# Designs tried in a protein design run: peptides against a protein of PDB entry 8HF1. Part 262

Target 1, 320 residues: chain A of PDB entry 8HF1
Amino acid sequence: NVMLYATKPTEVMVSFPHQEQVLTVTRLISAEIEKFYVSLDLMNIGVQPIRRSKSLQCLRDPSKKSFVKQLFNDFLYQMKEYGIYAASIAIISLIVEFDIKRRQAETLSVKLMHRTALTLCEKIRHLLVQKLQDMTYDDDDDNVNTEEVIMNFSTPKVQRFLMSLKVSFADKDPKDICCLVFVERRYTCKCIYGLLLNYIQSTPELRNVLTPQFMVGRNNISPDFESVLERKWQKSAIQQFRDGNANLMICSSVLEEGIDVQACNHVFILDPVKTFNMYVQSKGRARTTEAKFVLFTADKEREKTIQQIYQYRKAHNDIA

## One batch from the design tools (peptide; made by RFdiffusion4, then SolubleMPNN)

Design b2_p27_2_s1 (from b2_p27_2, 10 letters changed)
Fold by OpenDDE base, seed 2:
Structure b2_p27_2_s1 (fold): chain B 320 residues (1-320), chain A 27 residues (1-27)
Amino acid sequence: as target 1 above (320 residues)
Amino acid sequence: EEEKEFEEASKKYEEELEKFEEELEKK
């Protein structure tokens, strides 16, 4: 009985400076979203016929307005936590969502609501892209997807994460890499995926080394056509990761839902570990020899994060 | 002991990041 003592991964905490990038553009965007919320509250969308379908939809405010506000609030969170470059990618997902909902609208009032949301998203996209272009000295090169632009318009957390990827994986064999990146929110998976695609393409040392995929958490709530596409994408992404066609997987809380992901040599926790289960499940994926488990913390929260990690380690050792 | 190992591993990894920043600034 070779007790394969699961070698404890090397746990690492990377600190990042708390720079509140007070960009005028982020203030303008936030103000435009708040103005839109006032307008949205005044919109009469009528009583939507309560389709008597599955009881579980009742837990989210069935108000189509609440869903619109949730998407913009998630966008504002992404802009704050990951920076304006990640926000420029995140806004495209909102554009797609609101265009789908606009086309699927059963009433003129609901169609108008989603159209107004879409118009705001296009304005936000323009403001973000313009700000990304303002740093490109070459008026002729509309390419906002350079390593420099990505780094300059990312938060210190994302900068340290991208540097950690470069240090960890520069010029390595893609076959030797099995990396997980954990984020808190499902929508963050897609924007960080888009950011990583552009960063890897612009970074020669990571080009052809890292092939990212993302895994979206199962929204148990909506059996909509989008949920079928998301489920198909998840299955494909997981299969690509298992087959080694992708070597970096961006995940949210999906591991809690029993998705069997292979043992990895690197696990990055991009967002704060909020639960013991998240800590154990994510760390439990770093099972290879010399596996690294990397956490990111703001300097101001460093002591609190250390204490929380020690509590989780103790609790894990008490169960083992 | 595990706390010291964590601090040492964290410090070493941050030093590797800083060295990499310095190498990028020199190019």
Scores: peptide ipSAE 0.328, ipTM 0.829, DockQ to the pose 0.735
Fold by OpenDDE base, seed 3:
Structure b2_p27_2_s1 (fold): chain B 320 residues (1-320), chain A 27 residues (1-27)
Amino acid sequence: as target 1 above (320 residues)
Amino acid sequence: EEEKEFEEASKKYEEELEKFEEELEKK
């Protein structure tokens, strides 16, 4: 009985400067979204027929307006937390969602609401892409996906994360890499995935080293509303990661759902650790002998983050 | 002890990042 001494992962905290780079474009986009919210509140959508699906509890269908506001609030959060480059990818997901909702609209008023939201997203996309192009002498859309543009239009947190990937994985054997990246929000998984694809493709030392995938948690909304496409993607992404065809997985709340992800040698926590359970579950995936558990904190929140980690360590040791 | 190990590991990792930045700027 070899008691596999569960080697505790090496915990690391990386600090980043809290630069509120208030770009004119981010202020303009925020102001356009606020104007849209005023217009949205004035829209008469009528009484939506509650589709009584037969069986379980009437989860109040979130107001169709509330859902639109949620998507734009999530976009504003991503633009603030990850930067303009990440926002240019995130806005595409909103365009796709609002186009689907526009096509599925049962009333002209709902169709018009989603069309107005879509038109705003297209305007936002144009403003973001134009700002990315201002750094490139060439007007070609392909030239905005360089390492330099990605770094310059990312937040200090994302910059430190990308540097940590480069330092950790440059010129390594892909087989020796099993990396998890934890984010708070499901939409951030897709956004950071798109950013990483472009960053890896633009970084010679990583092109044949890192193969990213993403996994979004099942919406706490009934598994019946999960699209067949999303379920197929999740199964494929997990299988690729298990087979070693992908060696970096971006996850949100997926681990809370009991998805068995293999033991990893690197675990990155890109967003703040908000709960003890998140700390224990994410740290519990860093199980190899030389596993690293990497946290990111703003300099202004460094001491508070340290104290929180010590409290979580103490609480974990008291339960073990 | 665990606090010192965390601070030392964090400092070492930040120093590895800084050295890598300096090496990239020299190429």
Scores: peptide ipSAE 0.321, ipTM 0.827, DockQ to the pose 0.660
Fold by OpenDDE base, seed 1:
Order: sequence, then structure tokens, then C-alpha cells
Structure b2_p27_2_s1 (fold): chain B 320 residues (1-320), chain A 27 residues (1-27)
Amino acid sequence: as target 1 above (320 residues)
Amino acid sequence: EEEKEFEEASKKYEEELEKFEEELEKK
């Protein structure tokens, strides 16, 4: 009996224009990734040695290539959904992952595959950073981490989210803030976290107000991919948020794992609510009438989103 | 009733964002 405490937060939907940012740089990056996929399919990585302790599925040849493609597909999604500034942060997560995989490679062919992927990530990072620098007028200030650069190179969704943070939290007492930000994907947590660190540092009204943290859900594919380090980080991040040392927490799928976080006064849903459970669990963190539950939707999907929220509200009331 | 409250709250919040955007463009 999860007592569905009748959470009565103020629900809000923020609309944003659907802009396909057709930047030349995004087309170039997509084309380089597609060329890499053709090359990757031609790579013979051979039969991998079976370590006795790992599930047989993680050890097959297709799984290693599939994982590389999954990371680049996730990056392409983040670049599309959050913009090229967010992509410049997201690519760092791929660099870290492929460098770990390169070092852990049991064969020269697998080591070469991850090295080639890493080289592509460094090229992509350079293309993104160069494009961010093209908007910095002063030759001497290589600082691409300004409020203006972040805003100009973010999607309308991210722009509306950042504005919502500024409107909601400018010059407030950090102790009065308990904010959750929900995203769908694991790597989006790190991407939005890095973006928020830079945005908060560049925004005087937020610099001493917001202290972000992030936590990622368990990877459904393999519990073995959660490093002991990631588990320690999750526990530390949750504890910092409970102790008030962090007042904004970015989450992916974490509530499904039964992580008990305190009641929050703001809950942002940055990505579409795809499940009734996600709706109920995220809304269930905003327990007061003064609490805000903020959804983001593209203008073209507004009516569909409204109808989906009404269906979820009805289903919630029928269970309560 | 709940639908109307949701639309009114959404509209009010968007108007607050638009005002803030206009204030930023004027600076």
C-alpha cells in the first residue's frame, strides 16, 4: 500500500517552439558518425575471451559493436533534443566511456575499435567547441561557458527550462529550494548536470543559489556496468541532497528503484512523460500545494501532451 | 475544473517567462 497521498502540486505545462536547428556542424557530425558505422560494420573484432564471472550476453562480438552504436545514437539524440552546447558536454561522457573500454579491451581488435571511436569523439568535440567559439567576439576570452553562449546554442526546450530556473530561483535562499529535474536517459543526467554547472556559474542570480547534483538509474542492460564508483556517487549525491548540501537533483529512472528522496517544492520534467508510473512517482515528490510540477512540450505536441496528462490524472484518481 | 486550473496555471507561468525574456532582451 503506497499510500497515494493526494499530492496537490500546481501542475504547469511550458510550451516551446519546435525548431530543427539545421546547423552545418550537426550535419557534419551526423555524417561522420554514419561513416564510422560503415567502418565499424566492416571491422572484424573476432571471438572474445569468455570471462567465467560475466553473463554470456555481454561477451559476444555483436554486443560490443552494438554498445558503441548505442552510445553514438544516444549522443545524436542529445544533440538534437538539447542542442550543440549540451552535445559538447555529452561527448565528454562518450570519451570517458570509450577510454575505459579501450583500456579494458582484452584483444587488440577491440582496443582498436574503441580507439577509433575515441578518435571520432575527439573530432566531434573539436567541431562543437569550435562552433561555440565562433560566437565569442573577443579573441582573448576562449570562455564558451557564458550565459549567452549556453542560451544561443541550446534548443528551445533547454532555453525554456533555464529561464524557468532563473524565474523560479533567482536570489532565493538556497535552504528553501528542493528541486528535482527528471530526464529519460542516463547520459542526459550528466549532460544537463554539466550544462547547469556552467549556466549557474555564469548567472549571478543563481551562482550562490543552486547547487546541482545528479543520479542515474541502474542500467537495465547489465548491473555489471554500474561501477562501484557510480554506486558510491549515487549514494553520495542522494546524501548531499538529503543534507541540503545540494538543492537541485537531476534524475533518470531513479524513482522506479525505490530511492526515497524528500518532498520537493519544484519538479521539472524535461523529457516527455512516457509512462503512468513516471507521472505518479515524479508528481508524488511535489507534496505541497505550493509545489510546482512543470512539464515541457513542443507546441506541435501540446494537445497530445495535454490529453496524455488528463488520462494520467484520471487513472490516478481511479486508483486513489 | 482541474483542466481549467491547469490551463490557467500554465498560461500564467508562460506569461511570467515571456516577461522575463522581454526584460532580458531590453538589457
Scores: peptide ipSAE 0.328, ipTM 0.827, DockQ to the pose 0.715
Fold by OpenDDE base, seed 4:
Structure b2_p27_2_s1 (fold): chain B 320 residues (1-320), chain A 27 residues (1-27)
Amino acid sequence: as target 1 above (320 residues)
Amino acid sequence: EEEKEFEEASKKYEEELEKFEEELEKK
């Protein structure tokens, strides 16, 4: 039951310039990943022993090559959509995942595949960090986690989002803040969380105001492979947000899974609203007229986004 | 009416962001 609350939040659309970050480093990274895909396709991984893993994924790709490609495709998406700074955080998640998979490898060929992927991730990480350091005037200040570096190496969408946080929450009482940030992808939650931690720490006006957490949806494909640690972490993150120990929650589609999140006074939709259900569920968390529901759109997509919002509003009013 | 309110609220919020951007560029 989507509780159709009678109180509609103030809906806001923020436009941002469509900049394709045509950075040489981004092109180089993309080319290295494409070369790796060619190499990956040539790798003979052999027939994996069919472990009776009840997970349908092990049945679909016995080589686990599709999973490796998925992680790099998700990384490429994050680099494009959120920028180089976000990509420097996102690549760490790939490093962790491929190191786990390398250790869990039952065959030498699978171990070597994950090792090759890991080596590429370390190369990508170095390229990203070097590019972030190019703006530090002092050769001795290895600190790439400044407000300036974060802003300069973020996409216009992320810049407008960070500005929106600063304008909305600078010097406010943390108890008066309940903020949701919606993203499309599970891995984006961790990436934006890491970005926000560094941004908040580098921004005096937000350092003692915002305490972020993130929540990722359950992997519907293999609940058995969700580490006991991930499940404990999700429960802890929700509890911290309920107890007011965190006042900003980053989530991906998680509200669709019936997770009871409290009413919030700010809801940010960082990625395009792709479904009517996502629109209604995310908007339904902003329950007061003073609550803001903020959407981000590229200037070139502004008209299309407006039309889509009006269609969703009409459909919502027809059900109410 | 709801469409006009959305456009007005969006415009006002963008103007607040632009002012903030101008303040950041001056530092």
Scores: peptide ipSAE 0.319, ipTM 0.822, DockQ to the pose 0.784

Design b2_p27_2_s2 (from b2_p27_2, 16 letters changed)
Fold by OpenDDE base, seed 2:
Structure b2_p27_2_s2 (fold): chain B 320 residues (1-320), chain A 27 residues (1-27)
Amino acid sequence: as target 1 above (320 residues)
Amino acid sequence: DEWKKFEELTKEYQKKLDEYEEELLKK
């Protein structure tokens, strides 16, 4: 098996300060979502037909309410983990989802629920964009997509990730780059993709160097929620990455699904490595002689992360 | 030896990031 003789990638661990960005806007948004949950619990949406989803493990709460809460909880996670700039992109995905569900609503009560959720998302978007504009002298929405605004309104983790991209890829030949970025959550892929598009466009040294794509794992979502458009996008994104039309792929759990991603020279693990399988599979994609495997850790969790990586390395060497 | 190398590479890479951050703050 040629895979066992692959040169070990150069492993690096980037530390970032744990700064709680205590922004008043994030507290306001959290409070508005909590108020919405109280209102949502009081809404009578009637008895919903139990659709028998065949897939056992996906969030079987047939409650349309539970799904709404999940989307907002995932948004709150993204805002906390990636910052308010990333949140301004993430909220658009919620707006699109709730608008689709509002239009597909079989009852007036369900339509009203999704409309109320949509109105909240629009309010959240306004609060986020307004906060991004506070650092811009121009009232134009286009001015919020500068390198400075992206960096200042990103978490230290995202800042160090963006810096790592610039240090690694500034003024390089795009053909010599094959980069994977692993994230834990499905919704993070699209959020970080949008952030990277704006960052790359605002960073001259990365313009025409990095072409990002994203792919989401299929197993994390009920096939019933995976749109035909999303499946088409995934196929297109993989093909673009295979053809070299994209050289940076953002992935959530893609390797667990047996999706054969090419051998890469850079692998970034943006979120904490939670499983041995994720460590081995992601590291196993960094197969070139000069391949880099970059991990990110908060300073407070550095020792714990080091110990976990050591245990994963030991376990991998015991199996190999 | 592999762990020491990991620590050295980590320090070198962190230094490059810190140098880049200082350059950004000077602009």
Scores: peptide ipSAE 0.310, ipTM 0.840, DockQ to the pose 0.748
Fold by OpenDDE base, seed 3:
Structure b2_p27_2_s2 (fold): chain B 320 residues (1-320), chain A 27 residues (1-27)
Amino acid sequence: as target 1 above (320 residues)
Amino acid sequence: DEWKKFEELTKEYQKKLDEYEEELLKK
């Protein structure tokens, strides 16, 4: 019995400065969304039929005002946590979602609600893109995807994450890289994926080194509501990562215990670790002998994060 | 001490990030 001593990954904690710098554009966007919420509350959309799934779980009707507010609140979170550049990508996901909901609307009132939300998203997109262009001499949309623009319009957390990728992976063999990036929210996966595509393309030392993919965890929402396209894309992304055609995977959930993802040599936790289970499960993916488990913390929360990691380590050692 | 090792590795990794920031500022 060769006791394969499960090599404990090397844990690293990266600190980043807390920037309170609220750009004028972020205040304007937040104010426009709040004005829209007031208008949305005044809209008469009528009584919407409660679509009950066959399972007695009240599916949150995605056609309700609450779902519209949830998407904009998620966008505001993305803008705050990841910055203006990430927000310019995140808003596209809202545009796509509201256009789908507008087309699927069963009533004129619901169609108008989604159209109004879509119009606001287009206005927000223009405000974000214009702000990104303020640093570029050329008005071309393609010129906003430079390493400099991405770094300058990202939060300190995202800046330190991108730097950590460059320090860790610059000029390495793509075959030697198996990286997981954990985020808390579903929409963050797409946003960080789009940001990484542009960053890698603008960074010569990473362009032929990192091939990112993302996986949105199966929402506990019945497989019936996942589009056939989303399911096909998830299967393709997982297969590409298993085959080594992608070497960086962004995940919003700990990959369900049944998704046998290869032993990774790097695991990044971009968002705060909120639970012991998240800590153990994410750390448990860093299984190679030289595996790194990298955490990010704001300087103001460093002491609290250290204490939490210590408690999780102690609890993990008491169970092992 | 696993904690001292974590602190040392964190400092070493932070040093590499700081060295990289200094290289970016020189370009």
Scores: peptide ipSAE 0.132, ipTM 0.753, DockQ to the pose 0.738
Fold by OpenDDE base, seed 4:
Structure b2_p27_2_s2 (fold): chain B 320 residues (1-320), chain A 27 residues (1-27)
Amino acid sequence: as target 1 above (320 residues)
Amino acid sequence: DEWKKFEELTKEYQKKLDEYEEELLKK
């Protein structure tokens, strides 16, 4: 019963400037995705043969076009919210997913649709990587995974998050660290995980200090659609975090399902806290007074965020 | 007042982040 612990962690709110990175490359990518949607709407992929599993039939867009659009919309969101560097990692997840879907395609039309989506993802990846390389002065070092490149091509939110990690954990003993990072979306977990791996490897003060893992919340989609691989990964990641083999866990807000994660001394909320339950559940992981609960807010939304946190605190105190 | 403490801690932590950002911009 997470609600009964009057957890009094040290709450901190980090403000970041609301800068829309209006980069030419992000506009080009958005325009290419929009053109692709027009082309996708014109694709006649026919009615897919209804596999006889009665219950899941109604949710299968017979075209699977909605799912393709969802993945690109989630990518566009990640590019906007986390920046170009994060987007360069996020696009790899789309490439993998579309390649799987292409191989599993039962019709030539669906295979072609996923192939066209894959080709667009490869083009987007090239545009992103090229833009990351434009800042490497040394033509000889193809390494876009430097601290500088990561910082420069991240949104102010992600920059402040990375700074918060460095300020909080530089040269600390790994055994004394138990960190949770909450994100809203499932796909963000993998994206931020990849970003953190590269950032930690490029940052000497963190390289031997932080060992990240990620946990994707269970899809509300039937357990049949969770790949056996994803379930194995989740179990392994949780176990590594319990065993202390990982000391930073990135998770989606869907800790609702009672994933027994140990008490942590740091909890970062990278995305806005949208619900009281999310506030209580995430804060309930920081059980000691020495534990830090760090919130991120845009400067423009600071007052609104403050009022929301005040209301959540009041509501929590009225239940305790 | 728990709220004043939150505001003070927030300001202190933000200051440390701002100082760190200024150091990064000087490199």
Scores: peptide ipSAE 0.330, ipTM 0.847, DockQ to the pose 0.721
Fold by OpenDDE base, seed 1:
Formats: structure tokens, C-alpha cells, sequence
Structure b2_p27_2_s2 (fold): chain B 320 residues (1-320), chain A 27 residues (1-27)
């Protein structure tokens, strides 16, 4: 039980300014998604035969439209929380998911629905990439992956996170680094992973220091969506992290207690700590007094976050 | 006091980040 380790890592809280990115491109994208929702609600996808497989209970047609809306809502959240650079990576995950769903479509109407969603995702991708290119003057897609572009098109939270990585890990031996990054959502893991790959490649001080991996938590809501490939990939990512072939692991907060990950010397909580269990489990991965446990908070929420962490510390000390 | 230590470490770490941000803005 991770709760039994009364490990007292060095806790740190990083504050960032709460700025809404007032970009014209984000408003355009949001408006295009809302127009798509109106069109999606008008789409007759038919009544699909409910195959009574106990695992496929989610197969009612309303659930297919709901799932499409959920993915776009998750994208809008990521664009707001992490910025347009992160959104340019997040949209690729939607493209992949909708292409899989389009290929798996049992009816022409469902195939068309996913095709329309894909067309919107490609339009969004072009709008995002075009906005990133406005800084580089060069038409080469590779030029949008610079440290400058990543920083300028990231939210203050992500900027402070990237700065924290550079300050914490510049010129360190990669063997001495064992870092966890916790995020709330499954798709955020992939998005932040892609962002970190590009950032590390563009940052000479980190290029040979940090090797990131990601782990998607088990989605209890749809275990059938965990392809055999995703489970194999998770096992491979964990093994690479155990073998020291990766030294930074991005995890969703849904880390079931059963993932035997090594003791880490750095734990970053990129998203707000919503539960006592998440606090204890994430903090319990930092097993040394020299280990850092870094929290991120908006300036407006700083006092509330401090009070919440104080309550969690008190509750943890009363159980330990 | 573990809380005072947290506040001190938080201030020190934030200062290092702010110094780094100022260095980035000067380039």
C-alpha cells in the first residue's frame, strides 16, 4: 500500500498567471466545432443492431455521437489548458481515433459521420499549423517545432512546466533522473508527450538528458477500447522506464495502485490535484527526502490550492 | 514547521524560474 510509506519528498508549488489565450484561431476553431455539433445532431445515423456482447453495452447510436462530442470537448479543453501548440498535437490523436472508427463503421451513415469529423479535424490541424508558421516565415513544417514556437504558443502553465524541466535537469546525468509527470486526462498524456519530444529535440541542454515515455491509465469505462496494441505499448513503456531507457514518464491520474514503477526523484503534477488518493499515490512515488514533488497552480487558485494541500497533508499524517 | 519549509522552497524555486524567464526575455 503506497500510503504506508511516510516518505517526505520536498514539496514545491509553482504558480502561473491565469491568462485565457485570446487568439482568433481558437475562437474560429471553437465556432467550427459548435457548427459541427449542430450538423451532428441533425445526422440520422440509424438504429444500429445492438449486438448483446456484454462488453459492448455502449453501442447505442446516441453513444456514438456522444463519443464524437467527447473527443472534441477533450480537444477544446487541451487547447484551453495547454495552448495551440499542444492542440496541434492533440488534433492528430483525434484524426487517428476517427480514422479507426471510420474503418470499423458497420453502416454507411456512421462511416459518413466519422468522415465528417475527420474533415473537421484536418481543417483544425491546418488552422493550427498555419498559425504556428506565422512566426517562422519558412513553409517547412519542421520549423514549427522550435523552442521559441513551443514556448510562445503554450499556456503559462506549460511554459512554467518546460522551464521547470530545463532548470531541474540541464546538464544532469540521464541515469540519475527518474521523473514522473501526472496529468488528468488520457489524451493529455499523448499531447504532452509529443510536445516534450519536440521541446527536448529543440533544446540542446535536454536532448541527451531526457527520454520521455507516456502511460495511459486503464480506462475502466471502456476496457474494450484498450487495443491489444495499447496494452503492449504500456508494458513496453513501463519496461523501458524500468530499464532506464526512458527517464521521464507521463501518466494519467488513473494510475491503478498496481503499476510497479520505481521510486522517482522528481514528480510533477501538471494538472490540479482533485482527490486525496491522487495526492497520496503521486507523492508516494517520490520515496526519498531529496525527491521533489512539484505542483502547478494558477495564481487565482493559489490560496485554495494551498489550503487543499494542507488538508491532504494533515489527512495523510493522521493515517500514517 | 513543515509548512514554512514548503513556503521557503516554493519561493526559492519560483525565484529560479523567474530568473530563467527574465534570461529568456533578454535574448
Amino acid sequence: as target 1 above (320 residues)
Amino acid sequence: DEWKKFEELTKEYQKKLDEYEEELLKK
Scores: peptide ipSAE 0.314, ipTM 0.837, DockQ to the pose 0.731

